# Designs tried in a protein design run: peptides against a protein of PDB entry 8YR4. Part 263

Target 1, 309 residues: chain A of PDB entry 8YR4
Amino acid sequence: PRGSPALQLVVLICLGLMGLERALNVLVPIFYRNIVNLLTEKAPWNSLAWTVTSYVFLKFLQGGGTGSTGFVSNLRTFLWIRVQQFTSRRVELLIFSHLHELSLRWHLGRRTGEVLRIADRGTSSVTGLLSYLVFNVIPTLADIIIGIIYFSMFFNAWFGLIVFLCMSLYLTLTIVVTEWRTKFRRAMNTQENATRARAVDSLLNFETVKYYNAESYEVERYREAIIKYQGLEWKSSASLVLLNQTQNLVIGLGLLAGSLLCAYFVTEQKLQVGDYVLFGTYIIQLYMPLNWFGTYYRMIQTNFIDMEN

## One batch from the design tools (peptide; made by RFdiffusion4, then SolubleMPNN)

Design b2_p29_8_s1 (from b2_p29_8, 23 letters changed)
Fold by OpenDDE base, seed 4:
Structure b2_p29_8_s1 (fold): chain B 309 residues (1-309), chain A 29 residues (1-29)
Amino acid sequence: as target 1 above (309 residues)
Amino acid sequence: DLLELLQKLEEELLKRFEELLASNVETEP
């Protein structure tokens, strides 16, 4: 934020905490691996107790992974409140100043409440998009890159390739299927607005409907509009299930291929039992933020479409 | 968590929409 060195320092601290989260995402599986290996080797209690205590402390800092309520994530979210408020207020003031520069004809054609609603939606959309990009997209991409590097360096290059192919296919299918779904959602929203307009028009013309005893006709016409809406809603919802199932299948195939390869290398004594556990834990940890990526991408796309209208 | 974040976003959107509806009902004479 230009003009407040205190808020700039808070942004730098938040970026440092984001870097710490990325480090924790690698360290937690490593310490869990080490516990499994130490248990397998029947290591001395003192070494095991220290490693377990360190793991639990790191797990407290991390929480459930990216997007979960870990101590570092909570501290970052807390510190970011002031930055978000500053950004929101700046966007609000920019929109408000722009609204005052618009022609009198534009203001006469729109109700003041509608103008304020557009301003509030614009502010929330921009602030939400920025927060999503900074806290979900960039960290997730960083975790994928770190994962590929880690598995390529500390495992066989085949593991890095499996993670790369799995994540690339997952992201590509998520984008392609989400763009395909957007057509069904637009059709659903258009039919929802048409169904609502029909209900409003029928209620505004209540006296005329009553005069002609046309209540049964208007109810049947509204029923037909609802059935048409539900047919589009079903397509939208079914397409979401298809997206989720496609994502689950890609992750499942990646987990299967990598787990079989890990098991093979453990049988050849090239990897330890803990390395199998590490791979599974790390892949599941990468999947957690990605599972939400399709929902957030849709939210971003909706916010952009709602800003164009 | 994300259902709670979506529900919080939906509740905050709904609350802002209810506040906007309440403010519009108070401004109709």
Scores: peptide ipSAE 0.000, ipTM 0.323, DockQ to the pose 0.018
Fold by OpenDDE base, seed 2:
Structure b2_p29_8_s1 (fold): chain B 309 residues (1-309), chain A 29 residues (1-29)
Amino acid sequence: as target 1 above (309 residues)
Amino acid sequence: DLLELLQKLEEELLKRFEELLASNVETEP
């Protein structure tokens, strides 16, 4: 935001908090490893209690699990509200000014409610995309890179290779299958709009339909349109399940390969039991944001498709 | 939860805008 030094400072603080989240994503698994190692070694209570207390504090800052956002993430989200409001207002004003620059012929050819629905969807889509890129995509890519570096340096190059191959395959399949799925979603939305238009036209022509006793014919045409819509909806939903299952399979295979390799190195006394727990914890932490990636990428594509129609 | 919150926020923004439009169309003579 070039015009407000206060908002620039807030953005800088949010970027600093994002950096802190990346550090926490590495530190939390390390402290959890240390707890497992200290428990295995039967270390003195004072050292164990300090490490557990430090872990719980770091875990409070990081958050994690279904529904518990971390303190740092919540603070970042809170501070970002002002930046989001500024961005939203700027996009809304740009869309609104552009709508006023459009010819009277364009406005007469479209219902005012449709024009504004496009404007609102446009604003939501742009603001959602920006927030998603900044808070989910970029951080997740950073965590993957940090993970590959960490495992390559502190474990073995084979662990870094497994994480690299799994995450690269996961991202590639997510993009390819989502692009494939977009065709089914476009077809579904087109058929939904056509079905809705037929219902509206039938209701607007109610007097004519009543005059010709064509009620049963209009109901049958509407039923056929619904069946055709449901056939496309099923393909869209089934393609989503296929995407999620493919993603789950890739992560499952990566977790299996890495866990077996880690267990083998623990049996060879090259790694400790805590290192096995660290690997599993870190892979799960990488997977959670990536699962959201597929959801938001789909939401963005949906909003863009809904603007094209 | 966050997706439902975002969808609810989108629906509520859309509803407020539809209400603002209806109000502006009624006020132009």
Scores: peptide ipSAE 0.000, ipTM 0.323, DockQ to the pose 0.015
Fold by OpenDDE base, seed 3:
Structure b2_p29_8_s1 (fold): chain B 309 residues (1-309), chain A 29 residues (1-29)
Amino acid sequence: as target 1 above (309 residues)
Amino acid sequence: DLLELLQKLEEELLKRFEELLASNVETEP
């Protein structure tokens, strides 16, 4: 934010907290590994208790991982409120100024309440998209890259390759299936709006419907519109289940391949039992934010289309 | 609870975004 050094400092602190979250996403699995190894070796209670206490403290800071309500994430969200309000107000003033620059003909053709609703929607979309990109998309991509580097350096190159292939396939299928699904969702939304419009028009013309005793006819037309809507809703919902199942299958195959390879290296005494647990924990932590990636890719695509209009 | 709250928040955000989109598609001339 140009012009407020206080808001610039808050942005820098939020970026620092985002860096800390990335570090916690690596450290939490490492400490969990260390607990499993210490338990396996029957280590002294004092070392175990210290490692467990440290793990629980780090887990409190992290929460459930990226997109969870950990202490660091909550602190970041709290500090970001002022930056979001500043950005929202700036976008709102820009949209409002632009609306005032539009021709009188454009304003006479539209209801003032609709123009205000478009302005409020435009501000919410831009600020929501920006916050989402900065706090969810970029961090998730960073966690994947950090994961590939970590597994490639501290494990065998085969683990880095498995994570790379699994995440690349997951992201690609998520995009492709989400784009395919968007057609069904657009058709559903269009039919929902048309069904709602028919219901409103029938209710506004209640006197005319009553005069012609056409109540049964209007109810049957509304029923047909609902059945048509539900057919499109089913396709949209079924396509979401297919997306989620495809995502689950890709992660499951990646987890299977990596877990089998890790188990093999533990049997060959190249890795410890804790390293097996680390791999599984880390893959699940990467999966958690990615589950929402399809929803969010759709939000991005749609907000970009909405900003072009 | 937290996952259901996140899902509800996401569904509500999605619904608001879908309502935003439906309104902007109506603003294409």
Scores: peptide ipSAE 0.012, ipTM 0.363, DockQ to the pose 0.026; fails the geometry check
Fold by OpenDDE base, seed 5:
Structure b2_p29_8_s1 (fold): chain B 309 residues (1-309), chain A 29 residues (1-29)
Amino acid sequence: as target 1 above (309 residues)
Amino acid sequence: DLLELLQKLEEELLKRFEELLASNVETEP
C-alpha cells in the first residue's frame, strides 16, 4: 500500500513466510523419507533420534500442509489481518463511492437495505477472492511446479510427467465441471429468491389471507415452491458430489500410476523404500489444497451469483 | 513489483465488480 511503510514491511514478511512454507512442504517429506531409510538400514539410535526430532520440529512449523493450522501459517494469517482490514476498508469505500455515483433512479427502484446487502456481498466477494488467490491459488500452483521439478530431478522424468498430467487433468476437469455447475446454482438461487419473496408477500398480506380463509391455499403454494427449490438444490448438490468424485478418481489414478512405478523401481533396487513413502506423502499433500480450490472457487461463484440477483 | 501486481489485480477485480453491477442494472426492464 502506498503511504504505510509498516504495512509494506508486513507484506514482505508474509511473502517470506510463504516462501518458508514452500520450503517446508519439500523438506518434511524428505525428512520422513530419511527416517524410513534409517529404520530400514538399522542405523544407530543417535542418528535416528536426531532425524526424528528434526522432522517433528519441521512438522510443527508446517502443520498439516497448505491451509492447515501450522505455526508458520498461523503467524502469516495473524500478520495479514491488518493488510486484509486495509484492503477491505478500501474496497468498502470504493463500492460506497460508486453507489453514490449511481443514478437516483437506480436507488429509488431498490430498498436501501438491499443496496447495503449488495455492497456487503461485493466487499466480501472481492476481499475473499483476493485472499484466496494470494494464499491458496498461487502457493498451490507453486507447490505443483516445485513438485514437478523435484520429482524430475531426484527420481525419473516419468514421475514429473505423471504429476504434470494428473494435476493438469485435475485442474481442467475442476474448471469445466464447475462452469457446468454454475447453471444449476443460478437456477437454484433464482428459485430460492422467488420462494422467499412469496413467503414474505404472504406474511405481509396476512390480514387479507385471514380475511379470505386462504391460509391452506398459501401453505400449499409455498409447499409447491419448496418442492421446486428442492429439485434444483438436489441437482446442485448432486453436481457437487460428481465434482468431488471426479477429483478423487483423477488423484486416485495418478497415485496408482505413480505408486506402481515407484514400487517397480524399488524392486529393481533403483529407489529405496523411503522414496515410495515420500511420493505417496507428497501427492497427498498436493491434493489437500486442491480440494480447497474447488470449495473456494464455489464460494467465489456463489458470492458473484448472489450479487447478480 | 508483487505489491503493484496485487494492486492491479485488486483494480481488475473492482472493475469486474463494477461491470457486474452495471449488467444487473441493464437487465431490469
Scores: peptide ipSAE 0.007, ipTM 0.381, DockQ to the pose 0.014

Design b2_p29_8_s2 (from b2_p29_8, 25 letters changed)
Fold by OpenDDE base, seed 2:
Structure b2_p29_8_s2 (fold): chain B 309 residues (1-309), chain A 29 residues (1-29)
Amino acid sequence: as target 1 above (309 residues)
Amino acid sequence: DLEKILEELEKELLEKFQSLLEEHKETEP
């Protein structure tokens, strides 16, 4: 926001809070490891109590993967509301100005309410997309890179390689399967619009339908359109299940390979029991944001398709 | 679930679009 130094400061604070979230994503598993090691070694209560208290405080700042947003994420989201409102208003005013520059024929062919709703949808789509890219995509990629570096430096290079291969395969399959699914979603949306248009046309022409006693014919045509829609909806939904299951298999294979390797190094006394727990918890923390990545890549594609119409 | 919130938002957008299509047909002369 180039026009307000206050909003620029808020953006810088939000970026600083995003950096703090990345640090917490590394520190929380480390402190959890330390608790498990201290419990295994039967360490004195004072050291254990301090480490547990520090872990709980860091976990409160980070939040849990169980749908509880952390204090840092909530503070970031709260501060970002003003930036989002400024960006939304700017996009709305640009769209509105552009609509006024359009020909009288475009204004006569589209009702002012439809135009405003296209503007609102376009604004919500663009602002939602930008917020998603900044707060989910970039941080997730950063967390993966930090994870690969951490495991390569503090564990054996084999752990860094497993994380790299699993995350690369997960991202590649997510993109490829999502692009494949987009064809089914486009076909579904086209058939939904055609089914709705037919229903609305039949209902508006109800007098003509009654005059020709064609009610049974229109009901049968609507039924055929619904069956055709449901066939496309099933393909869309089944393709989502296939995506989720493919992602789950990649996660499962990566977790299995890394957990077996970690267990082996613990048996050789090269790693501690806490390092096994750290690996499992850190991998789960990396996969939680990635699962959302597929859903939002889908949103991005939907919003682009809805802007082409 | 975010997927449920997104499906609900998509449904609300679709209901809003259907309402506009109905409003557009009522005022074609």
Scores: peptide ipSAE 0.006, ipTM 0.335, DockQ to the pose 0.017; fails the geometry check
Fold by OpenDDE base, seed 3:
Structure b2_p29_8_s2 (fold): chain B 309 residues (1-309), chain A 29 residues (1-29)
Amino acid sequence: as target 1 above (309 residues)
Amino acid sequence: DLEKILEELEKELLEKFQSLLEEHKETEP
């Protein structure tokens, strides 16, 4: 934001916190590995207790795997509220100014409140999307690259290749299947709007429907519209299940291949037992933001489709 | 009307997001 040095400092602090999250994403699995190795070696309690305490502190900063936002992420989100509000207000004022310039032609159309509502929702959706892309998508791609580099340098090149192939296949299939399902979602939303418009038109014209005794005909027409909608809804929902299952299979195959390779290298004494646990925890940790990415990319596409109609 | 659909969709999305967050909290052994 060019207009406030305070907001520029907040953006720099948020970028610093994002860098810290990337470091935590590498350190947490390493400390967990070290705990497993110290337990396996029957190390003295003082070394184990220090490593466990350090791990729990790092895990508190990172956040729990499932659903717990870390302290660093919460602090970043809190600081970002002011930047988001500034950006939202700036886009809203630009849209409002543009609508005022168009208003000489547009005030003739009486849709002033509807266009303001579309503009406010469009602004919120675009600002939310941009914030999500910057704080979730880009960091997730960075974590994948860091993961490939880490496994390639500290493990065998085969581990880096497995992570690369697994994550590349996951991202590619997520995009391709999401683009494919967008067709079903668009068809569902257009049929939902058409079904609702028919119901509203029938209810507004209830006097005419009663006059012609056409109540049974309008009910049957509405039933046919519902059946057609449910057929499209089923395709949309089934395509979502297919996406989630495809994602789960790709991660499962990557986890299987890498876990078997880790187990083999542990049996050959080239890796420690903790390195097996590190690989599993790191892959699951990479999967979690990717699952949210797939969900939000679906929501964005839905919201853009819902704004086009 | 479109407001009510979008508020309902936003509410359903928030509820699904919360349910997925809760289900994911319960499945960490």
Scores: peptide ipSAE 0.000, ipTM 0.321, DockQ to the pose 0.021
Fold by OpenDDE base, seed 5:
Structure b2_p29_8_s2 (fold): chain B 309 residues (1-309), chain A 29 residues (1-29)
Amino acid sequence: as target 1 above (309 residues)
Amino acid sequence: DLEKILEELEKELLEKFQSLLEEHKETEP
């Protein structure tokens, strides 16, 4: 944010907290591995108690594995409120200035209060979405890269390759299926708007409808429009289920391949039991934020297509 | 549910962008 050194410092602190979240996402599985190994080796209570206490503290900082409910994420979200408010106000003032430059005819045709409400809601929604994307999508991509590097350096290169192939296939299928779903969502939204317009026109002309006793006819036309809408809604919802199932299958195959390879290396005494638990925990931890990637990509794509038209 | 919040946010965004697009089509001289 140009003009406020305090907000620039807050942005730098938020970036530092994002780096800390990435470190926690690597350290938490490592400490959990170490606990499992110490339990397997029947290590002294003092070493075990220190490692467990350290793990619980790191897990408190991380939260539920996605970081979304962790202390570090909550602190980042709290600090980011001021940056979001500054950005929202700037975008709102730009939209308001642009609306004032628009022709007097446009202001006379639309109630100024409705335009202002649409401008405010959508400015808040855009700013909130952009902030959410920056703090969830980019960190998730970073966690994937860090994971590939970690598994390639500390495990066999085959584990890094499995994670790379699994995540690349997951992201590619998420994009392709999301682009395919966007067609069904557009058709649904167009039919929703047409159904709403027909309902509003019928309600505005209620005196004429009542005069001709055409209420049953208008209700049946509205019912037909709802049935047509629900047919498109079902296609949109079914396509979302298909996306989620495709994502689950890709992650399931990656987890299966990696878990079998881990189990094999544990039987050959090349890896410890804790390394099997580490791999499974880390893959599940990567999967949790990726479930939302399809929704974020759709929202980005919709916003870009709506800006080009 | 985060999905409902995101769908509602996306719907509000879409309604805003459609409104802005309709405005942009009417204001091209």
Scores: peptide ipSAE 0.010, ipTM 0.358, DockQ to the pose 0.017; fails the geometry check
Fold by OpenDDE base, seed 1:
Structure b2_p29_8_s2 (fold): chain B 309 residues (1-309), chain A 29 residues (1-29)
Amino acid sequence: as target 1 above (309 residues)
Amino acid sequence: DLEKILEELEKELLEKFQSLLEEHKETEP
């Protein structure tokens, strides 16, 4: 972005965060190995607890295997919103100005039939996403129930309780924060439609705009409408980052509590080193589908709101 | 990348434009 030194700095920070994410992908397995070694060597509790806590902190920064929901990834996504908005606004204004230079015949000559095909692709994608949601939600809920039963029977009631509390809190917060986000999204879509309608009205009346030499005025009016839209888009996108970060925090706390408890029981010779590995792996496996659920629920709601308008 | 974003945005704007042109044609008696 040549026009803003602040946005150039944000791009550099985002590149630095991408580098940090790569470093975390190496460090997390190293710390996990070190935990397994310390458990095998029957190391002192203080050294073990510190290494487990450090691992969970690094895992919180990295996220649940995909890296898409780690703190570093969320921070990168949050900072990138302004860069994306600057780029989109520049592109939209460039297209809008170019469309005003073109004749109405160019717009009318592009057959209306392509628009219908995209609307049909939209509806087909919604139906596919709804089916995918059902086929992912039900198995994930089953896996959570199976996990609670398994950990309660084979480990201790405390592990089943940790999984139950973690997953219940995760699901509850996901629903509550998603319902809260819907308000920002509806406001964004309403302003997008209004911005679009103004652009189309200006382009339909292009002959009048050219007659009065008002092209620069219409471009500035469109720019102001885009800035207003981008203010609402930022709230929507920032609320998504907040959702993802809240989800990551809940899983991080569950992983911390359960990993410390596992490590303690291994030191007391009640569990084996393999049981520690099992718990950590299983919690991460439960998290992965749930993380995608929030993204799909968002896509479905976008398409439903776009179909209702 | 920028060209693809430009093409995608041009496509979205054109789709939005055509949809509203169709709505306006359906509302023109």
Scores: peptide ipSAE 0.010, ipTM 0.398, DockQ to the pose 0.011

